# Peptides against a protein of PDB entry 7Z53, part 111

Target 1, 150 residues: chain A of PDB entry 7Z53
Amino acid sequence: PRIKNQADCIPFFRSCPACPGSNITIRNQINALTSFVDASMVYGSEEPLARNLRNMSNQLGLLAVNQRFQDNGRALLPFDNLHDDPCLLTNRSARIPCFLAGDTRSSEMPELTSMHTLLLREHNRLATELKSLNPRWDGERLYQEARKIV

## One batch from the design tools (peptide; made by RFdiffusion4, then SolubleMPNN)

Design b2_p25_6_s3 (from b2_p25_6, 13 letters changed)
Fold by OpenDDE base, seed 1:
Structure b2_p25_6_s3 (fold): chain B 150 residues (1-150), chain A 25 residues (1-25)
Amino acid sequence: as target 1 above (150 residues)
Amino acid sequence: LLSLLERAARPNPDSYAKPSLEEAI
């Protein structure tokens, strides 16, 4: 364990465990989100979250990106603003918050974080191209059209 | 694009299931 003090509780929410089929020894997670195909893990399944994931400072239909860090000029997921951030609690020296995504688990595994990052970049790429092709579209139209293509 | 990713990914609906942070520390 990364935290040795077992008395220090970490606020963490997860879906219920599931044992599919007759094999009770296999533990899985029940998906509490909508289907993978609808990209809700990227855009959020609820409107308040979806709005927080968007860049609302312009009419470009972009998703929000990290304001502190970039990957060689490429976008990273924005940080969440959690009171009891489990990422901060697990590594107190690094002081790196959890990422914000449509799926709250996006920061638990680097592979998942990477996928969300790629889809973030792709959305913003699509929105940018759509703006060039359709200069009269507003931010909402660009966002929705890019979301459909993803 | 997501449809392409879906085809490349495992068809398991629990494809994003991973160990909880609570269990990994």
Scores: peptide ipSAE 0.017, ipTM 0.347, DockQ to the pose 0.027; fails the geometry check
Fold by OpenDDE base, seed 3:
Structure b2_p25_6_s3 (fold): chain B 150 residues (1-150), chain A 25 residues (1-25)
Amino acid sequence: as target 1 above (150 residues)
Amino acid sequence: LLSLLERAARPNPDSYAKPSLEEAI
C-alpha cells in the first residue's frame, strides 16, 4: 500500500461476493438482509442483533434507546459497543461512538441516522399504544405487532 | 417511508461489518 502508517486508518469491509454457477461480469454481493421492505435496517436481520436492539428491561416490546442523550426529550439510537469503533477514531475529541441499528451503516451518513431514529420512535410509539389497547399482551407480542405495522 | 428506504439503499450495506461477520457471509 502507498500509505505506510495505517494506525489511524478506518477499517472498511466489503461483503463477500456471490458465486453463481454461470459466467459473471458484474460483481454481486451476498445478501445478508431479510428484505428491503420489512424494515430490517431497523430491527436487524439476525437474531442476536435483533435482541440487542430491544429493550429487555421490561415487557413493553420497546426498542432500546440511547441512555446518555435525547433530542429535546425524544429518543435517539443506542450506542454500539465496538472494540475498534470507527466513529471514535474519526473524531477523537467528540468521543461519540457509533450508533447501533439493524443496518451497520446507521452512523455512516446523517440521512440514515435520521431515518433510523424516526423509525425507532415510531416503533416505540406504536408499542406504547398497543400496550394501552391490549394490557394483557407481553413484550414479545407487543414488539412483533408493532414491527408488523412499521 | 418507502421512498426513504429506497434512498437509503447502497451497494455495500455491510460497510462496518466485523471481519468475523464477513467471513460468515
Scores: peptide ipSAE 0.014, ipTM 0.349, DockQ to the pose 0.032; fails the geometry check
Fold by OpenDDE base, seed 2:
Structure b2_p25_6_s3 (fold): chain B 150 residues (1-150), chain A 25 residues (1-25)
Amino acid sequence: as target 1 above (150 residues)
Amino acid sequence: LLSLLERAARPNPDSYAKPSLEEAI
C-alpha cells in the first residue's frame, strides 16, 4: 500500500474490476450495491443495521437523526459508533464521527452524505404526514409505508 | 432523489455524475 500509516485510513476492500464497454482504460467496478429501487442505502439491507437506523424511542416510524447537530433546524444523519472511527482519525481535533446510514460509504463521499441526508428528511416528512393521515398506525406501519414511497 | 443518488453512487468515481446541492434540493 502507498500509505504507510494505515491506522488513519478507512479500511475497505475494492470490488472486482469491470470493463464497461470498449473503454478498458477506465477501471470500473462491479457495483456491490444490489439496488437503488428499495433505497437500501437509506434503510440498510440487514435487519440489525435497519434497526439502528430507526428512531425506536417512539411509534412515529422515523429514522434516527443526529442528536448533536442540526442543519438550520433540519435533521442530519446520526453518528455511527465505530471502534477506531476513521472519521475521528482523519481529523482528531474536529472530533466528528462517521455518519451512520444504510450505505457504509455515507461518510466517504460528501455527495452521498448529502443525498442520504435529504432522503432521511424525506422519509421523516412522509412518516409524519402519514401519521397525520392515519393516526392509528403504529411506528412499524408508518416506517414501512414511508419506506415504500421514498 | 434516488436517481441523483444513483448517479453519485457509481462504482467508478470518475464516472460519477455528482449532483450539486442545487440539483439535490
Scores: peptide ipSAE 0.011, ipTM 0.314, DockQ to the pose 0.035
Fold by OpenDDE base, seed 4:
Structure b2_p25_6_s3 (fold): chain B 150 residues (1-150), chain A 25 residues (1-25)
Amino acid sequence: as target 1 above (150 residues)
Amino acid sequence: LLSLLERAARPNPDSYAKPSLEEAI
């Protein structure tokens, strides 16, 4: 039975299909990412989330990194503060909470976790380089400029 | 990289006629 109350539904939208002239059996989607993307999956689509993803302890324009763990000296995604953390519930022995990222699904798919981690590192690398090139830039500018490059 | 991230986020990455994440990295 279909849920009658639309308020209980999560809206799903399908991307527009690409119509190649060839007999392709795969429903390919139009690549809308040929141009600029806002990288909301990395930086967050909402301002409160975006702020939580940033390192606000300094004016370096960095994204927040994990404070407990590193990968051979390299940054990992910060942990989220979820009341009912599904990551903790899924594997109680690991005792690792969900990661915080722009995409809330970052901890659900290892591929996403990896990519978010890479882009986190890339942003921080860019911000660091931009700081070196522009020592007078504040954290907001460094963050925004690095975000534009990513 | 962002395009790769988007593909990784999709439930059916096969719908993209592009190299897999593993191939692109």
Scores: peptide ipSAE 0.005, ipTM 0.298, DockQ to the pose 0.032; fails the geometry check

Design b2_p25_6_s4 (from b2_p25_6, 12 letters changed)
Fold by OpenDDE base, seed 2:
Structure b2_p25_6_s4 (fold): chain B 150 residues (1-150), chain A 25 residues (1-25)
Amino acid sequence: as target 1 above (150 residues)
Amino acid sequence: LLRLLERAARPNPDAYAKPSLEEAI
């Protein structure tokens, strides 16, 4: 590898290349995500992931939050359950696994982690406010309506 | 944001459309 110090590297894999017929000199990537407009980075582009990102313990339409850590009482992203967790492998002493979000890059860049965290908090805030305004709405409706606003 | 919440509270599902960037400002 060109970079000799591998201890500072996060071991993630590169996405598959896409070769549109117009320019093969620039390596493009296959995009498996839904549109940016639907906030798929928060909610996930695939239904199984989307379900895993939700709090299914109640009918409040909330996204799942971290069960181990909070930020002064505020929610953090939940942890993922990867067999070979790159975040754990990067710093074994810290024992902090990768975060789970709609975008798998949520733990790769601190800026993304922060953004995902804020948007998770905003969704949960919106769902809570919608519940206050519409007490008879179930968790699915609260979730979907909050998702539309975010 | 309050306007968005009020809009979302309306019974008409068509009123729940995400506001444009201009409306969100």
Scores: peptide ipSAE 0.007, ipTM 0.302, DockQ to the pose 0.026; fails the geometry check
Fold by OpenDDE base, seed 4:
Structure b2_p25_6_s4 (fold): chain B 150 residues (1-150), chain A 25 residues (1-25)
Amino acid sequence: as target 1 above (150 residues)
Amino acid sequence: LLRLLERAARPNPDAYAKPSLEEAI
């Protein structure tokens, strides 16, 4: 190990590598998920968060969307409900809370915000299409099937 | 079911396209 005092180490875990082929210059992590992008940043990695990210008002399998703002009719991420919301503190005049997403950094990096927004829209699009194709599917099934496709 | 899922996974200009739809389903 490069660090002599292991007590000073931050405990990071590195994912297992995928089997390297010939002439691989990039180490890829093994991925056992159904999609190349697991979209955990969109859906959340923990069940409580995942539930909070969903629209539970109906059986459409949708992710929650912003109730105050839209982008020309397109969905935006819902706002979080944070005590001492850092986004509100950053720009008091704007009065825009932090977004709620599967990645807690969604409001810290605009790139993530954009990606989460796009994938949220895609999920909801897929869920809507799946509902159209399968009218009897409940919200859980629609949500899970859309999640798999994203 | 697979065919139905494929129909649902249509291109969306507001989202990144998946390289392989079949792998995702």
Scores: peptide ipSAE 0.000, ipTM 0.229, DockQ to the pose 0.030
Fold by OpenDDE base, seed 3:
Structure b2_p25_6_s4 (fold): chain B 150 residues (1-150), chain A 25 residues (1-25)
Amino acid sequence: as target 1 above (150 residues)
Amino acid sequence: LLRLLERAARPNPDAYAKPSLEEAI
């Protein structure tokens, strides 16, 4: 191996390739995201992920928030539950896992994390307001209507 | 807001500073 010190190595999984034809000179990756502007980076492009990003403990149509930490009373992104969490492996002293969002890059850089956090807060604000205006709406209706506005 | 997010969603060069398992082989 080229690298002698393997203690600092991180697990990495490359995206699957897209094979448009037999004469491929450039490797392209499969696009698994939605093709329209729908804030899929917040809500996810796949239904299992989208469900995991929601607060299913009530009928308020909210996105899940961090259960351990808050920002001066404001919501933060929930933590993911990864077997080999790269955030934990990269900085073992901090003991902070990666955040869960619709975009897997949510913990890659602080700017992206901040934007996801902002959009999370905005969704929950909208859902709360919609509940106040429409008390008969269930959690699914509130979630979908807030998602459309974002 | 979405445009701001897309502009921020560029790969962080620091994310590639640590070697992957593939690179270590």
Scores: peptide ipSAE 0.011, ipTM 0.271, DockQ to the pose 0.023
Fold by OpenDDE base, seed 1:
Structure b2_p25_6_s4 (fold): chain B 150 residues (1-150), chain A 25 residues (1-25)
Amino acid sequence: as target 1 above (150 residues)
Amino acid sequence: LLRLLERAARPNPDAYAKPSLEEAI
């Protein structure tokens, strides 16, 4: 970082600018994600992230949920485990870390957080129903089939 | 939703195609 006083810095990573060779004056960013249609914002675009977003404690094909908090019995996004958590740094009194989702921006805007939460719940609902319909399916199949529906 | 789940409940997972918005309603 170019700033000498880093005590006031929030460790956000900035996307690299996409500078096409054309005289475009509007700054765009490099897209490192897959398409919106495939729900990669929920499931992750990379395999290591995708695995971390799953509940691997059983064969139910579920996504991981928050282990500390629920919304009147309903699931919330799991917390991330960031080395330098920007959510903890922005409000030190609240002591709430950033949420983990397929989109790294999920904690930056309440609207995104809400959307990801709803889609998490929908996936888990679908996986649960699929298990009821197909008791012999393993966790991988339940996960993949639910993902296809979302 | 039930129809979607029924489509997904096929022995061959490759036989399932995501329905269009029109089919999902």
Scores: peptide ipSAE 0.007, ipTM 0.301, DockQ to the pose 0.027

Design b2_p25_7_s1 (from b2_p25_7, 10 letters changed)
Fold by OpenDDE base, seed 4:
Structure b2_p25_7_s1 (fold): chain B 150 residues (1-150), chain A 25 residues (1-25)
Amino acid sequence: as target 1 above (150 residues)
Amino acid sequence: DFEEELKKEYENQPYYKIPESVYTE
């Protein structure tokens, strides 16, 4: 679940590489993250996938979170349910299945997992806040409004 | 590492603490 290869680098904020030991400009705008990551990577570009990425067990408008693991109490992406899970096959000893994300490239670019996770958390945070502000909103409304903000 | 850098940036956002309920089904 964590990026451990220091050789893995991706662009960050479109202007600087995000590598271990690199200079990362901290911004106070969460949308700066989404400027880098296509929302489809978080929410899915197809409705069936989008639904699978949502927590449909309640009306909170949340994205689904991992039900098996957390990162020090914080949400992780849900696992996919692949019969032949390539993530498991690539490293049989690790036995970590692929995360379910909106873009299949997440399996090929695990470096994006961290950002997806953060955006997942942000979405759920926003949805939670929106629920507090609008307690009568149903899950669909909460989800959509949070998605718009992210 | 990369993930920690992202986390630091995220945590430095002027946002409220994410409620635990966000992480639970």
Scores: peptide ipSAE 0.019, ipTM 0.487, DockQ to the pose 0.036
Fold by OpenDDE base, seed 3:
Structure b2_p25_7_s1 (fold): chain B 150 residues (1-150), chain A 25 residues (1-25)
Amino acid sequence: as target 1 above (150 residues)
Amino acid sequence: DFEEELKKEYENQPYYKIPESVYTE
């Protein structure tokens, strides 16, 4: 559904040169967020990790999503598979393992978790639309092109 | 106005036009 409460939105776009509203505070917030969370933290800077972050079960170029839980039907980050999972050890009652992301701190900082989740959803939406526009593209092409946009 | 800003951001990329569905739920 369409987001009606804009206060719940987290801006993550790099720039908005054509934006009529030159609100410095908004730009500062965007810059702070983008500087805090690099796209490489979502996709992983190392190839083995990057592959683990992808959904390789199809040719849709999607990032992997949580297979156990959703947020009201929306995707969540996949769980990591760590020995001695620090998230499980820290809050034993919650029994929630760490999320898998390009940055190992994703589960340690709520800011990172939220942003990674958002960018995950954005990537998958982009990849989906790119597939619709370019049905002959394989998963690699879709993934790379979506990654470039994010 | 966030959605419109986001739309502009994506549409300015050297790719095909991205439908609004990418920006909204």
Scores: peptide ipSAE 0.009, ipTM 0.414, DockQ to the pose 0.043
Fold by OpenDDE base, seed 1:
Structure b2_p25_7_s1 (fold): chain B 150 residues (1-150), chain A 25 residues (1-25)
Amino acid sequence: as target 1 above (150 residues)
Amino acid sequence: DFEEELKKEYENQPYYKIPESVYTE
């Protein structure tokens, strides 16, 4: 799913709100968002997060995809499992939790969510192709090689 | 709309067509 209500603001981990869909954002810190998504942010910088972003049910080296929703048959980011999910708290009627990604800002703006989604799909495609070309590679090798290409 | 622009850009890439296997476990 996509962020439908752009009027809702989502609180950041750094204690500042973000209003998706607008370049006007109230921030508590001096530093503004000066960059979009780096491909490396798709995978997470911490190992526990990186593992949670992967599909560990097989040896295909895939990233996990959303199990509840698809975009016209295309993969979406998996949902996070936060106890106090800021996305749910902000828009209680929508009942859409925050997405899980390597970038903590993945749910703050539709643009970031879209970029992460596209890179997720690209990774999985690359991993699939690499599996076809290298059938003896295990999931770890496929994941790492696809990660290098992205 | 930036989201639609991203989609269009991705559609022009060779990696846009994704096998069904990548969406299933």
Scores: peptide ipSAE 0.018, ipTM 0.468, DockQ to the pose 0.037; fails the geometry check
Fold by OpenDDE base, seed 2:
Structure b2_p25_7_s1 (fold): chain B 150 residues (1-150), chain A 25 residues (1-25)
Amino acid sequence: as target 1 above (150 residues)
Amino acid sequence: DFEEELKKEYENQPYYKIPESVYTE
């Protein structure tokens, strides 16, 4: 199911090939979103990071999720494992480490954290649906195909 | 309507089949 409440969820829109040319408002918003959301921020721009962002425990093509916390049952970004974690050092009382994402700034900007979280959830949702449609696809295929859609 | 635009986006993806559950609640 797709969440329709725009106040609670940033809309997932990578591109809009069918956007009306006469509707400048919609086009501008889509362009702004696509320019702001780079896939590399979600998936990583380098292979080592990309692998660390994936759930490699199965063949479902999923991105890794936080193993300690959830947001009311929904996935959160996984934690990074930094030797000198700046998030821990910034607020020692909170004791919350930095999130792991394709962009290291994800933990520094709540807006990015939220967006990356939503895209994480969307990827995993897409991968799950693709698995249902294509049961014989392995994890790599599912991951890549879902990544293309995002 | 944003949902309609989103549906069009998914339907134009180069995939064999896109189930409605992918872009609808």
Scores: peptide ipSAE 0.008, ipTM 0.421, DockQ to the pose 0.032

Design b2_p25_7_s2 (from b2_p25_7, 13 letters changed)
Fold by OpenDDE base, seed 3:
Structure b2_p25_7_s2 (fold): chain B 150 residues (1-150), chain A 25 residues (1-25)
Amino acid sequence: as target 1 above (150 residues)
Amino acid sequence: DFEKELAELYKNQPYYEIPEEVYTE
């Protein structure tokens, strides 16, 4: 996503830190397009990852969001906790880790990151709406139902 | 300490409460 506040600019990981420019390879673009429609990439294909992507502090069925940064007041993806974080290693001055999502390349391609961010926001919006409509639903049901709609 | 800051961030991340402003256009 386009971050308007330049002070909160988040760099993206590139496969080749020494490569000039920000051009995404054709192959990366194709991969981004193929993943573009798959909402499962937001939720993770494995249960441990899926749990790490959720906000478990309440029963609202929400996905976790970034605690340090927002995009003009809107949610961003949470950070991953990688042992050797490539985003930190490639741009040490920025001190911004990679995003956590269902796709390990979420921080590599801005287009993919944008889609994940949008779907994150949509999920949380839906979960909130579902809670309003179904106040007796617990967090698990809210999460699952929102996931079905996305 | 940058490392300690990150550790704290990751520790608390799954429990972050989303502001209401996130859902508005």
Scores: peptide ipSAE 0.019, ipTM 0.420, DockQ to the pose 0.544
Fold by OpenDDE base, seed 5:
Structure b2_p25_7_s2 (fold): chain B 150 residues (1-150), chain A 25 residues (1-25)
Amino acid sequence: as target 1 above (150 residues)
Amino acid sequence: DFEKELAELYKNQPYYEIPEEVYTE
């Protein structure tokens, strides 16, 4: 395992492609799945996506949260606006769109979804605390400082 | 109404477009 101390770690299930040889060739399409989840996947690598992941309705520096659902009062990832949303298409009765995150894997693997959700909550917690400590900080400052800590 | 619910959800997120699947279900 990558981390020896796993006491506070969330287990992840990773799929490895079956290769004829001893060496596993990572394809470009699967490269994203092989990477370990980090904060960059929560915030997004692209600036437009990063902006869309933020709550821009206020100056609290928060990440956007789901406006329809909560997890026992806790925040969930916001929904994406995908055309041909695979989450809607695979289970039409559920009528739940895919989650929006910095990594497309967020809706593909529940483990990744959980990690993104936790980091989302942590960011918002940090931003909230930073706001209380620094009332004059605007949303951008709060967002950036919280992001640095995460 | 599910369609109305999601429409309202996405209205509150102006950069989001409502997927066609929301209306066709």
Scores: peptide ipSAE 0.025, ipTM 0.470, DockQ to the pose 0.064
Fold by OpenDDE base, seed 4:
Structure b2_p25_7_s2 (fold): chain B 150 residues (1-150), chain A 25 residues (1-25)
Amino acid sequence: as target 1 above (150 residues)
Amino acid sequence: DFEKELAELYKNQPYYEIPEEVYTE
């Protein structure tokens, strides 16, 4: 179906394919991500989600990590629990659910998933380092301080 | 046991080397 409302469109611009005259025009195609990704997408925009993204089983201020899988020993995002999980529906044989992240789009875009994974690891690294430097800090303090740094 | 908890949590996940002092609190 055609989008008839221009307001619903994201404008893309392209240079003219035809060059008048004898001028040789070298066209450079620039590919860039227009979406901004920051740490806020890792922590969640709402408190209930933010709490679910945290590892609340200890006082280390960590974000929750996947309990079933690791990436060669490194942490992965935790799985979400969706009734109609689009990730499971996409490939039923794989049986891999969507990841839980601050942005629900994380599992829809592998680029975002990767970035969120990296930031997850960075947060947990920072929280671990802060725990080492400040052994008496509780989980809340560690989480908040690490979040500020990320 | 904090030491056991950390050992399990960070098993094969070298985020940071935990100093021995952390276990003495």
Scores: peptide ipSAE 0.015, ipTM 0.447, DockQ to the pose 0.038
Fold by OpenDDE base, seed 1:
Structure b2_p25_7_s2 (fold): chain B 150 residues (1-150), chain A 25 residues (1-25)
Amino acid sequence: as target 1 above (150 residues)
Amino acid sequence: DFEKELAELYKNQPYYEIPEEVYTE
């Protein structure tokens, strides 16, 4: 990741990394920002995207997390696999793609990325807790129930 | 730590792989 000390900062891509105690500067994309961040933006509005946002390797109902980077052991948003990834194109040598989220703007605005990250963690926390309470629930049930709570 | 434990789980059960072609362009 771009930040050497990952314990203090969340490594954002395309946008500036977010560190505790620092002010979040939002890019001048006021016209593109038509709504506030909510939980629905984390899960995706289309089924193909929603599936890509999920961890389908198990029956835990979890959202996918980044496989390359963590924030001091905490989950980060997974990377996207865009054909023309703007994050990759802005810095070809870094080879760091944009984050994958329900909102395509997740990597463009640190505030969005942070919120999506928090909601990702919350979903997975809820799904895990629901699994412990309902051990017979399958991944789909866990995912949907956690989604409802978030 | 709860999140660390989950993170370890995710490492062993990935969602999908990013195609190598994405980095070649």
Scores: peptide ipSAE 0.026, ipTM 0.399, DockQ to the pose 0.119

